# Peptides against a protein of PDB entry 3PBP: the designs that were tried, part 31

Target 1, 203 residues: chain A of PDB entry 3PBP
Amino acid sequence: LNEKDLNLILNKSLVMYESLDSTTDVIVKRNVIKQLQFVSKLHENWNSRFGKVDIQKEYRLAKVQGPFTINPFPGELYDYTATNIATILIDNGQNEIVCVSFDDGSLILLFKDLEMSMSWDVDNYVYNNSLVLIERVKLQREIKSLITLPEQLGKLYVISDNIIQQVNFMSWASTLSKCINESDLNPLAGLKFESKLEDIATI
Target 2, 203 residues: chain A of PDB entry 3PBP as posed
Amino acid sequence: LNEKDLNLILNKSLVMYESLDSTTDVIVKRNVIKQLQFVSKLHENWNSRFGKVDIQKEYRLAKVQGPFTINPFPGELYDYTATNIATILIDNGQNEIVCVSFDDGSLILLFKDLEMSMSWDVDNYVYNNSLVLIERVKLQREIKSLITLPEQLGKLYVISDNIIQQVNFMSWASTLSKSINESDLNPLAGLKFESKLEDIATI

## One batch from the design tools (peptide)

Design b1_p21_2_s2 (made by RFdiffusion4, then SolubleMPNN; from b1_p21_2, 10 letters changed)
Fold by OpenDDE base, seed 5:
Structure b1_p21_2_s2 (fold): chain B 203 residues (1-203), chain A 21 residues (1-21)
Amino acid sequence: as target 1 above (203 residues)
Amino acid sequence: SMEEEHEKIVIEAVKNKIKSK
């Protein structure tokens, strides 16, 4: 995930938000608003880090503060600052998970359900998200960097001041990959989205 | 429950991904 991709996600989220009306399913409304809030905040943090303003804050904030009072998704992280972003492959077919770290010591693992270039279909009552939260991992430490190794599928290395930890999410990502590749949703039923955390080395 | 809702969201996301292939 880079700035350009984030802008695309934000734009798509805005378009979807603007398409909401009184007939829109309440769950869809909720998800759209939550995503918009999240992405908007992420975009703000990104811009702040790089000293850029690509989208006017007034417009962005006005949209998220508008007709609905819904907590951001993930709600607890709305007021925190994103510190690192990484993309992790989960198979050889280019399926990937996006990870974002926050200054509260949280990691969020996100799934891209749509291609960046794909337009929203407002006629469908589906969860039209650019990024979907799969898991939140609470490390409760200052995260300095995120490292991925291309040869290690579904593994993320988190570097803090005193330790390197491995986050392994193949427990659910393997199933996710299989479902995508085989076009079968059945294996997702009852699946626990819980990563394994292992200490690798002390610093 | 929130967990059930979360599962539903993930399933729908995967469904969307499949449809987009």
Scores: peptide ipSAE 0.569, ipTM 0.925, DockQ to the pose 0.428
Fold by OpenDDE base, seed 3:
Structure b1_p21_2_s2 (fold): chain B 203 residues (1-203), chain A 21 residues (1-21)
Amino acid sequence: as target 1 above (203 residues)
Amino acid sequence: SMEEEHEKIVIEAVKNKIKSK
């Protein structure tokens, strides 16, 4: 996840929010509001840490999509703030997983099934945002930073106050990579999306 | 089940990725 992607997600959420009216289904309304809250907290953290992200004002001209950018949407994270973002390669063919940490000590592992794009042509505007939640890992620690090493596929290092932990998701990411690269869905049947957590060092 | 639904979502995502490459 980069600044551009975050901006796209935020724009989508804002467009959806502004489309709400008295005739909107209560469930849809709630979901849109919750998504906006989630993305807003993510954006706030990003701005504080990495600098201000400008939002394109043309977002108001975009057509509304479904209520969720992340599927399934992690409802429990609506009240928490994102703390770190990292991208982890899972193969040498540019397939990647996006990781976001939260102040509740959770990690979410996300897959981009479609390239994010927005067209602002007034006559033919389109935006595409698709992030799929693969796994939620509950560490219950204050996460200080996320580190990735390009030579270590499917591995994320989580730094807390007193410990460095490795999250290894190659148990499922290797299969995911294979399916994508070979255009075969069969290996996904019965696959468990459970990462391995190991303590690396005490600080 | 929740697990079955999750699996379906992931499969659909991979399918979409395959179609888009």
Scores: peptide ipSAE 0.570, ipTM 0.926, DockQ to the pose 0.459
Fold by OpenDDE base, seed 1:
Structure b1_p21_2_s2 (fold): chain B 203 residues (1-203), chain A 21 residues (1-21)
Amino acid sequence: as target 1 above (203 residues)
Amino acid sequence: SMEEEHEKIVIEAVKNKIKSK
């Protein structure tokens, strides 16, 4: 996930939100609102840390699209602010995991799905997510930075006040990569999405 | 169960990714 991608998602989310009316199904409303809340927090943090991005120009070019969701998204995180974003490669074929940190000391590991236009028709509404939650990792620390190394697949380094920790999710990401590359979903059955956390160094 | 629901969501996402290739 980069700045351009974030802006695109935000624009889409804003357009979707503005399209909501009294006839919109309650489930659709809830999903759109939740997504907007998530993306807006990401955008706020991005602007504060990496410089302000003028979204207004891109918003003018945004077209109304069907609803999309981030599912599941832990409800408790709606009260917290995203602090960092990182993208981690899981193979050499450009499959990646998006990591977002929050000010409660948690990480979410997300899989970027294909963006699909969805119908507002409730009967045809399926949970098609642009981002899918794979795992939540609770560190209970103030996360200062996220670091990735290109040569280290499926590894994220988390810098807090006094420690560097490694999050290694290759236990499930290798299977995920294989499933994608081989077009076989069977290995996902019963797979545990649990990352390994290791202390690397004291700061 | 919540775990089963989570698995279904992930499987669907991977399925969609495969279709996009």
Scores: peptide ipSAE 0.570, ipTM 0.926, DockQ to the pose 0.447
Fold by OpenDDE base, seed 4:
Parts: sequence; C-alpha cells; structure tokens
Structure b1_p21_2_s2 (fold): chain B 203 residues (1-203), chain A 21 residues (1-21)
Amino acid sequence: as target 1 above (203 residues)
Amino acid sequence: SMEEEHEKIVIEAVKNKIKSK
C-alpha cells in the first residue's frame, strides 16, 4: 500500500459516499459509511507519518467527524490495501460487526464500541470513530466481494475467483451480543474469537 | 500474553458499548 493507492481508495470511498441518497439500500449505506471511516483512518495514519494532507481538511471535517481509531490495527496489514467492506448484523438489534478485506486475502472483523447514528443526513451525521479488532481471518485468496444477507446474522460471504466461502462468527458474536444486551461482561472471559469458514460454492 | 491483552481490549470495547446505551 502506497500513498497513491490509499488516495485512490479514499477517493472511491468518497465518491460512493456522495452517491448515497434516499433510494440507497440501508445495508449499502452502512457499508459505504464504514468504508469511508476505515479508509479515512488509514489516510490519517498515512498523513501522520509523512506530514501530507491529500484531502481538503474542510471536506474531511465535514464528512468525517473527528479522529478514527482502530484498536489494535494489525501492523501487518499496513502494507496491504483494503479491498472491500461489509457490515454484518449479529442480532436483531443494532449490534454489528464491520468486516474489511485486504488484498493479501485477510479479513478483519471489527467491533464498533460506540453507538452510530443511523441518520443519513450528511450534514448532521455523527460518525462512530472507534473500531476494535476482534479477529483476523486469513483466507489467502483474492477477495472480489463481500456479501451479507440481512436474514443471516453473523454470516459473511466472501467471493473469490473460484469459490464462495461463508465466514460464520456467531461462535463468538452470539456471546458478544448477549454481553452487550445484558450488560454483562462475564461471558467474554475465555471466549475464543475464531470464525468458522465453510466453502459454499465453486464459481 | 498477547491473547490476554486482546481479550482485554475486546472487553473494554464491549464495556464502552454498554456504557454508551
């Protein structure tokens, strides 16, 4: 990942964000917003390192509120490019996991530890600026797309060149959801954050 | 351990989420 690549991704993300309207599917909206958040964070990190600001600060401040944090961000992925993003519901409430794919075939599963407004009013939208890394899944494939189905909680479909794989993280997400909803952290003790991978179909 | 630290981070995140309700 170099500055040029990051800028391209950021620009694409911004274009996608600007394309959001009332007719846009809610899932798409969420994904685009999360993509913008993630890429913006990466951009911030890059700018911090090199002292460059490629995006007009005014636009950034208008569209991206405050600093974004990913804790921890896998250092190994700094050299790779984010390729796709998806937001997956883990319960019938508002608890979600954000998934980002990278060109090394990795997926990162992220948790937003702050509430995010579901308002799509660009001028008044408050972004969740905090993402926490839960799991890194190494697929070792070129990821073409990420698909989520609203009726399938905690499941992500990864489309590669020749295969569709399901990532099922309900093994831990169910516990996570329970902890959040019941305001009880105890079930998290000793919890393994390991998703189940399953081949769904060949392409 | 790294695993313990990771768990701690996740727990703190969940705690923050709970507090934000």
Scores: peptide ipSAE 0.566, ipTM 0.925, DockQ to the pose 0.440

Design b1_p21_2_s3 (made by RFdiffusion4, then SolubleMPNN; from b1_p21_2, 12 letters changed)
Fold by OpenDDE base, seed 5:
Structure b1_p21_2_s3 (fold): chain B 203 residues (1-203), chain A 21 residues (1-21)
Amino acid sequence: as target 1 above (203 residues)
Amino acid sequence: SMEAEHEQIVLDAVGNKIKSK
């Protein structure tokens, strides 16, 4: 992480916090607050080590939306609750992956084969069959928030209690993007959908 | 196999995306 990346994460956290309303799920609210607290603490630590950093505030459209239903859904996760949702760009076009975290410490990476819409309602429920499970990643920790950086394709940052981890799925997402853009499915044959995990920062 | 089924599901999804653009 560099100063610029930290500022981006902080800005995203602030935007998410500001997007909270009366219809937002309680779990999501708690996670956003925890994220903000965590990132703020990280920023303080950064300032103490490297000097005072001026925060450039950027307001971006990053409202919290969800939850949803997916098909197929892993049977093992029926007993668990979704905690966070993020969308990650995999190219400079319109192709993206949706990530959902669960309270068992799992991440699921999903592909949108059709257009979808997510929103909060009174019951915090959204029905959508346009999501396909690509990969499940088991982190075995409490996931506080999911962060993406706009300039980093196919990368997701997972914030837990004392660590930030990067999930990099460009190993398969690059091929996926190519297949879509070139209208050729052949490169997907035999492709392994396994993301790379890396510890980025320990707090 | 389970792996083959999963692969086919992903292939079908990508196929649908290609058709929809």
Scores: peptide ipSAE 0.563, ipTM 0.919, DockQ to the pose 0.324
Fold by OpenDDE base, seed 1:
Structure b1_p21_2_s3 (fold): chain B 203 residues (1-203), chain A 21 residues (1-21)
Amino acid sequence: as target 1 above (203 residues)
Amino acid sequence: SMEAEHEQIVLDAVGNKIKSK
């Protein structure tokens, strides 16, 4: 996820939020609001660290055909700010996991089920989950940086004040990759989404 | 259960990814 992707998600989230009315399904409303809250926190962090992202205002002229939403999303994280973001490859193809850290010391691991695109229809409202929470990892420390190495699949390095830790999620990501590549969901049945944490070095 | 619901959400997401290929 980069600045362009963030802006795209934010725009879609805003459009969907503004499209909500009395006829909208309650579950859809809830998910759209949650999506907006999440993206807003991420955007705030981005603006503070790297300068303000120029949000396209063209979203007011049309509605998004395929909205982005995160389901489920931990409600407690709405009170916290995203601090870092990283994308981790899980195979030699195009499958990847998105990781976002928060100032409470949490990491969320997200799966993108659809490619991000800008498609507009003024009168069309279609609900679809585009980001899915796979796992929340609570480190309970201030996260300074997230580092990924392209040659190390399914591994994330977390830098805090006094330690570097490795988060390894290949225990489930390998199965996920297999399911996608083979177009078979069966191996996911009963799979536990739990990453392994390892201390790498002290700082 | 909450776990079952979570699993179904992930399954649906992977299913969507597969369909998009």
Scores: peptide ipSAE 0.562, ipTM 0.918, DockQ to the pose 0.437
Fold by OpenDDE base, seed 4:
Structure b1_p21_2_s3 (fold): chain B 203 residues (1-203), chain A 21 residues (1-21)
Amino acid sequence: as target 1 above (203 residues)
Amino acid sequence: SMEAEHEQIVLDAVGNKIKSK
């Protein structure tokens, strides 16, 4: 995920949000709102670090509606701010995981299931998210930066004030990659999406 | 269950990715 992709997601989310009306399905409304909220938080962080991006503006506030659902964003993080973003390759192809950190010390690992160039259909939005939550990792640290190494698949390095930790999600990402590449979902059945954490070094 | 729902969401996402190839 880069600036261009984020901007595109945000714009699409805004457009979809604007399209909501009284006849829109409750689940669709919820997903759109959650997506907009999520991407807005990402954009806020991006703008603070890299300057303002020209985007379409939404003048109305979206509030989460209905019961908690995992897709596309953890409800517990709705009140927190995204602090860092990274993209991690999981194979030598084009499959990747997006990681976002939050100021509560959480990481979310996200799967990009759709291309940004694809149009979003409100009627099918329940099944079509640009980013899907796979795992939340609670580090309970102030995350200063996220580092990825292109030669290290499925690994993320998290830098906090006093420690560098490795998040290794190849335990599930290898299966995910295989499923995508082979066009077979069967290996994902019963798979636990739990990353391994390891302390690498103290700072 | 929430776990089952989560699994299904991931499965659907991967399915979508596969279809988009």
Scores: peptide ipSAE 0.563, ipTM 0.916, DockQ to the pose 0.413
Fold by OpenDDE base, seed 3:
Structure b1_p21_2_s3 (fold): chain B 203 residues (1-203), chain A 21 residues (1-21)
Amino acid sequence: as target 1 above (203 residues)
Amino acid sequence: SMEAEHEQIVLDAVGNKIKSK
């Protein structure tokens, strides 16, 4: 990734952000926001190391609130580039998992541990900037896109060159949801955070 | 262990979420 490429990604993310309106699907809105936050973090890191680039208003606003942080971030992924972001609902109470794909074929599944203040006012919005790594899934494929379906909780569809795969993390997300909703951490003890992978279709 | 540390991080995160409600 070079400066030009990063700028292109940032600009694309900003354009997508600006396109958000009342008719935009809620999942799309969330994904765009998360993408913008992620790219803004990359941009900030790049500027710190290699110099300044033009910053749009939306990026400046996002920066003021700070980009989200991932804890822990897998060290192996520092050399790779994020390719896609998706937000997946795990219950009807608005608990969700954030997924980020990388060009090494990895998926990271992330949990938002803070309450998000949902505001679509560009001049006064608050984002959840704390993400915790739950699971890393290594697909070892070039990931073209991530797709979610609102009616399918805890499921992510990964499109690669020749295969569509389903990632199902309800094995642990159902417990996670229960813990949050019931304010009880006990069910998480000894829980394995392992998603199920299934080939859905060949392309 | 790395696994134990990871589990604790997740537990702490969920705990934080619960507290924030």
Scores: peptide ipSAE 0.561, ipTM 0.918, DockQ to the pose 0.384

Design b1_p21_2_s4 (made by RFdiffusion4, then SolubleMPNN; from b1_p21_2, 9 letters changed)
Fold by OpenDDE base, seed 3:
Structure b1_p21_2_s4 (fold): chain B 203 residues (1-203), chain A 21 residues (1-21)
Amino acid sequence: as target 1 above (203 residues)
Amino acid sequence: SAEEEHEKIIIEAVKNKINSL
């Protein structure tokens, strides 16, 4: 994810939120609200790091492009604030994992699905899982920063107050990459989405 | 199960990605 992608997701979520009315299904309403809150928190982090974006201005310029959703929604993280975001390449073919950290010390690893333009009409609402939760890693630390190295596929470095940890998800990401590149879904069956956590250095 | 549903969601996402190539 880059700033542009995040803004696009936010704008889609805002448009979806405004489309909610009294006839909207309760589950749909809840999901939209949760998504909007989650994406808004991500946006706040981005603004703090990369400069203030006027959400209102962007919203006015937003095109109706259909929903962008997170599935399954990390409900346990609903009340927490996202702190960092990173994108990690898993191969040389543009496949990537999005990582988001939270102030509870959790990391979520997300797969970016296709953005589809869909109707905002409630009667024709199709739930679009555009971000898929692959794994949640609970570090229980204050996460200060996320670092990725382009030459190190499927590796994320997490910096906390006193330690640098490596999250290595090549155990499943290699299979995921292979499935995509070979157009074969079979290797995903029974795959464990468990990253390896290793302490690299104390700081 | 919740795990089966999670797997299904991942598979569907990967399928969508494949179909976009």
Scores: peptide ipSAE 0.600, ipTM 0.933, DockQ to the pose 0.437
Fold by OpenDDE base, seed 2:
Structure b1_p21_2_s4 (fold): chain B 203 residues (1-203), chain A 21 residues (1-21)
Amino acid sequence: as target 1 above (203 residues)
Amino acid sequence: SAEEEHEKIIIEAVKNKINSL
């Protein structure tokens, strides 16, 4: 098994879990959960053996002076290091949320207000890589991995030492997507930017 | 409130995104 194969198995296991409903046989539910637990343990062991996903140095320089400004940046996170990054689609278009995890167990959910002009021209570095903080989720766990499934809009899976958790932000991201696509800001008024956290499996 | 200010920042960001499209 290579890392790619393991990720594929994990993704399949997560998809199977999400397919479970109230009509699903109890034995099937148990088997899916057991499979997910097993694959997750393998994934943790794999990450420990093959090293930290090298968040490219460019993202390690997510010091406030990096090409990305996070506004507002939580002051308490200045003392912590980003550990993982993920991009989650919120629609079938170009709208996405960026998630960054920190070694304090925090997740930040970020919105890109401007497309990164990869201007390779040093002189035209419009450093206008503004990321807007939407939500901070405090898990108070060591985050080992962030997993996203392209077919699962607005869902993030967080793997820690002993648990897999799902972060579902479609409660607000669906509205956000609609606002962008329809060019109507009105539905954002009074919107609560609170994600749903659910324990999927204990490892 | 801090929440209202946060909402305003998000609205402005979305507005910027819309204007960029």
Scores: peptide ipSAE 0.593, ipTM 0.938, DockQ to the pose 0.306
Fold by OpenDDE base, seed 5:
Structure b1_p21_2_s4 (fold): chain B 203 residues (1-203), chain A 21 residues (1-21)
Amino acid sequence: as target 1 above (203 residues)
Amino acid sequence: SAEEEHEKIIIEAVKNKINSL
């Protein structure tokens, strides 16, 4: 995710929020609100890191089309602030995993199931999540940065105050990639979505 | 179980991705 993508997600989350009415399912409402809060926090953090202050609070209310939901979103992370975002290639094609870090030391690994442009139908929001939570990795440390290397598929480097760690999710991402590329869902059955964490270096 | 539900969500997401290609 780049800044443009984050803005698009924010916009979509906002529109979804605005589409909520009294007839909307309570769970859907809650998820949309939580998503909006999440994306808003992400955007604020993104802007603060890049010195761009310009998210006017008013844009939180602006008509931005499309629900961006992380489903399931860990409820505990609503109280925390997203600190970093990275996109990791899982194959030589276009399949990617999105990683977001939080100030509690959590990483979430997310799959983009739909192009953001397609998630406009509020009624189908429950079924058309733009991002799906695959895994939450709890590092229990302050995450300073996320690094990806294009030549290293399914690998994320997490820099904290004292350690560089590698998160390797090819154990499941290879299967995920294969399923997408072959249009076969069967290999996903019983797949463990557990990444390998390894200490690479002490800082 | 929560894990089974999570798996179903992922499978559905992958299905959606496949169908969008």
Scores: peptide ipSAE 0.604, ipTM 0.933, DockQ to the pose 0.448
Fold by OpenDDE base, seed 1:
Structure b1_p21_2_s4 (fold): chain B 203 residues (1-203), chain A 21 residues (1-21)
Amino acid sequence: as target 1 above (203 residues)
Amino acid sequence: SAEEEHEKIIIEAVKNKINSL
């Protein structure tokens, strides 16, 4: 098993979990949950063994000296290190949210206003001021992995030592997507940028 | 307020995105 294969199995397990409904047999539900728990634990162990997450690159991204400036950046996170990054689709177009996790257990949800910013070329000193902070979610957990499913818009799965949590931000991301696609800013007025957090499974 | 300022920053970002399309 390589990391790619493990991610594929994990994604399949998450898709299977989300397909569970009231008509699904209880035994099938339990088996899917157990499989998800097992694969998630394997994924965590794999990332710990092989995932030299180049913390240095992610840390450089969080520092004012990185190629990405986050505006506004939470001052409290200057003392912490970025641990994971994920990109989440919010529509079937090209609109996406960037999520960064930190070692304090925080998630930041970022909007990318310009497409050019994803050249992670360390040598490209182009300060792309195109990342805007939308929301900070404080999980107060050691975040091991971030998982996204292309078929699940505005959903992020957070894997920690003992739990899988879903962060669902479609409450505001649907409005954001609509505003972009319709070229109308009016629906943003008074919008609450608060994600829903749900416990999916214990590990 | 801090919330109003935050909203303004987001609106400006969305405006920039729209203008880039």
Scores: peptide ipSAE 0.589, ipTM 0.936, DockQ to the pose 0.305

## One batch from the design tools (peptide)

Design b1_p22_1 (made by RFdiffusion4)
Fold by OpenDDE base, seed 1:
Parts: structure tokens; sequence; C-alpha cells
Structure b1_p22_1 (fold): chain B 203 residues (1-203), chain A 22 residues (1-22)
């Protein structure tokens, strides 16, 4: 975490706060406000020289939200269990793809379109927890682990029993990133969401 | 399900536009 990242988090929290209105659920309002208060305090206490923040004990009570929902959920995966999760950057830390593996050897590539707040003083808080399905990749292998490298955008390494494979989705993720950053959806028209699978090493 | 993806990207784009304006 650096100053730039902290500013981004603060600005995201501010935008979430500003999106609240009279129709917003009271629990949602509370969580968004608590998060903004925490992030604001974090920003105030940031020591750039040492790259640290002094956080009061009261703010350490935040928890991650409950389970995500996937839209659309692949019907074939109802009978299978998620085994691994990874987050892959597709640009300079602004946008990311979430990958989930299943015990049938499938990978699903997911996009988070909504910003989520942490859970504050509320058990089982769930809001903006939906992920959009972009692509399903069927590997037909037992997936042991998912590895990402920070310097390699839009690349996921899948480790199975006998092989390491690279999933490269920059063919569509670069366009996705551009659309988000430029607020122009035109390049999405006709875009194929097909990742490139490459064998890297036999093990 | 291209429409779902398009809507998702739109939502994120609008959000990030507001963020970047701060």
Amino acid sequence: as target 1 above (203 residues)
Amino acid sequence: HEDIITEAVKNKAEFMKKVNEK
C-alpha cells in the first residue's frame, strides 16, 4: 500500500458514500459510512516515510463480506465445488479479473462491476457482492493451485498434477480495461471473450 | 450473455469516472 493506493481507496469510499440516498437500506448506509470513516482516519494517519498507518483498535473490527453471487451461474457447476480463487490485474492496478476454479477442472473468469464495502458491526453483511461471468475455461484437470505474477497483466498460471498452463485473457481484458478507463463501451461490440491456453511446463 | 457483460462494464466505467474526478 502506498499513498496513491490510499488515495484511490479514499476516493472509492467517497463515491460510495455519495451514492447513498433516501432509498438506500439503513444497514448499507451504516456500512458505507463506517468504511468511509475508517479510510479517512487511515488517510489522516498515513506515514509515507515508513509506509505505515497507526490504526486504532476500534477500526480493526471490519470483516470481509459473505459469499459472492455469479451472474449467470453456469448450471453445470451446481454439482461441483470451488477449489481455488485468484485475482489478476489487467491494467496498472485499477481493474482486475477474479478467477475461480472448480473440482471438475473448470475455470471461471469473473468481473466485479460494483464496489463492495467491508462489513462493520453487522454479521453476515451482504451488498454489491455479485460477479459477472465473462468466460468459462474447461481444463479437464485437477487444479491444485492458481498463481499470478504482478508483472504479468491478464495472465494466470494453473498448476495441475502433470502440467503448468498459462491462461492469457489480454485478448479481451485489454479492451475491457480501455472501456472502463475511457468510459467508452463501443469497443465491446463483437468482442470475443476467449482466453488463450498455453502449456508452460510438464511436471 | 453479452448484454450482462456490457452492463457490468458500464457500471464500473461510471463508477471509476466518478472516482477519477476526485
Scores: peptide ipSAE 0.622, ipTM 0.950, DockQ to the pose 0.935
Fold by OpenDDE base, seed 2:
Order: structure tokens, then sequence, then C-alpha cells
Structure b1_p22_1 (fold): chain B 203 residues (1-203), chain A 22 residues (1-22)
């Protein structure tokens, strides 16, 4: 974690805190407040003359671990089980796509519309458990694992049946990133949410 | 379901705008 990342987390935490109101769930309020307190303290310590803030021990990143909802949920997948989950960065601003694989050989690419808070008091607490379906990719094979490379934006590697395939969704993710960063939704008009599949290697 | 995607992106964009203003 660098200073830039810490500042981003702090600012996100502030915005989340400012969004709290009388209708907000008590658990949510508590988690958001604790997050802000923690991050603020971390930020203060970072700026303090005293040494490396060991962020590693306390930083409970809210990871997409479920339970989560998908909107719209593909009806065809109701009878199938999720097998793998991965998060893929699409830009340097921490915009990301969530990918879930199913035992029918499907991949779904999902978008988080809201920021999740860290879990503090409740194990596996998820503030925002709603994900939006962007694309379904049907591989028609058993998906063994999902691999991401930190330096490769918008790319997912799928290992299945002795083959490694690359899913590249930068064709639409770049536009998505732009829309988010510029607060302009016009480029979404007519955008095709179709990822590119390429065979990389046979295992 | 383009409308759902658009709304989600809008929500995130608005959030990030607020973040960037801090």
Amino acid sequence: as target 1 above (203 residues)
Amino acid sequence: HEDIITEAVKNKAEFMKKVNEK
C-alpha cells in the first residue's frame, strides 16, 4: 500500500461515511464508522515521522466472498453452482470487474456499483452485495481455476480441460472506465459487451 | 439490460466523483 492508495481509501471511506443517514442499517453504520476511524488513524500514522505503518496486520480488505446477488441473475444458472471467483482491475483507479465461474462452464462478468465497507464486527460482512451482470461467456468446459495478473488490465486467464484461455474484456471495460472516471455515460450508448476469447496454451 | 448497467455505472461514477473531490 502506497500513499496514493491510502489516500484513495481514506477518501472512499469519507464518502461512505457522509452517505450515512437515519435509514442506514446499524451494522452498516458501525462498520463504516470503524473503517473511517481506522483509515484516518492509519493516515495520521503514515504522515507521522515514525516508521513503516505495518498495514498488513489490520487491513481487512472487503473482498467479494459472498453472499452476493446478481442483477439480473441468468435464469439458466439457477441450477448450477459457482466454482471460482476473481477480481480483475480495468484501470489504475481501482475500477474492477468481478468474474464468477459456474460448473456449467459459464463465466459471468459482473460490476460493483457501490463500494463495500470493511468487515469489523461481523465475519464476512458485506455492505454492498449487489453485482450487476455485464456479460455471460459460455466455455462449455469444466473451469478449474481463474487467474489474474496484476499488470494486465482487463484480462482473465481461465484454466479448463488442459487449456488456458484468455478472456479480454478491455473492448468494453476501457469505455466503462472512461465513463466512471469522467462521469460521462454517453460512451455507453451502443457499446457491445462482448469479450474476446483466445487460446493461450494447452496444458 | 443496458439500463441496469447504465444505472450501475452512473452510481459508481457519482461515487468516484465525490471521492475525487476530496
Scores: peptide ipSAE 0.560, ipTM 0.942, DockQ to the pose 0.913
Fold by OpenDDE base, seed 5:
Structure b1_p22_1 (fold): chain B 203 residues (1-203), chain A 22 residues (1-22)
Amino acid sequence: as target 1 above (203 residues)
Amino acid sequence: HEDIITEAVKNKAEFMKKVNEK
């Protein structure tokens, strides 16, 4: 972690803490509080030239490991199984798209409306399980793996048995990024969520 | 389901606005 990243995590943790209310789940409350305490301590130690950071045994980073709650869920995928998951950056501000592949050869592109918290004292804890469906891409082939390149924003590489394909969703993701960063939703009006699919190589 | 997407983006935008104000 660098200082900028630490400050961002701290500020996110503060906002999450401030969002807690009487309707918030007890487990969520506990996790958010623990996160804030940990990050605050980390921040204090960072400024101290000699500070040691103690990491609690229960500390875990929340990760998207699969489709938890998708809204709306594609009815056609109800009987199919998720096979791969990837997270793709769409800007330098840590806005991301989540991609999940299914055994029918479908890709779904998903958006997280809320920040996930760290996990404390609870295995497989996810602060927000809700993902919003943006687009479904049908490849109609067995998807072996999903690959992302950090330097390539809004691009996903899909590896199948005999081909590598690129999914490029910057046509709409650039607009999403702008809307988030500028707090202006007007550019979303009439936006088409259609990714470009390109064959990259045969294997 | 454009409305659902818009709402999600709105939520994230508001969150990030609060983060950036800290």
Scores: peptide ipSAE 0.554, ipTM 0.941, DockQ to the pose 0.900
Fold by OpenDDE base, seed 3:
Structure b1_p22_1 (fold): chain B 203 residues (1-203), chain A 22 residues (1-22)
Amino acid sequence: as target 1 above (203 residues)
Amino acid sequence: HEDIITEAVKNKAEFMKKVNEK
């Protein structure tokens, strides 16, 4: 965490706060406000020399949100279990793809469009917990692990029995990144969401 | 389900635009 990252987190929390209106659930309002208060205090107390902030005891009790949903969820995966999860950066900002593997050998590539706050005062807090399905890749192998390399944007390494495969989704993720960063959705028209799968090594 | 993806990207783009304006 650096000053730039902290500023970004603060600005995100501010935008979330500003999105609250009379129709927003009271519990959501409370959590967003608590999030903003926490981030604001962090920003105010930021020591650039040490990269440290004193965290008040009240904020140490914050938890990650509960269950997530996938839209649309592939019906054929209802009978299977998620085995691994990875997050892959697609640009030098904070745009990322979430990948989940299943015990049928499927990979699903997911996009998170909504910003989430931490859970502060409420058990099982759930808000903005949906992920959008972009692509399903069927490997027909037992997936043992998912590996990402920070210097390799839009690439996921899948380790299965005796093989390492690379999933490269920059063919569509570069366009996605551009659309987000430039606030122009026109390039999405007709975009094909098909990743490239390549065998890297036999092990 | 292109409409769902488009809407998701739109939401993120609008959010990030507001963030970058701060």
Scores: peptide ipSAE 0.618, ipTM 0.950, DockQ to the pose 0.930

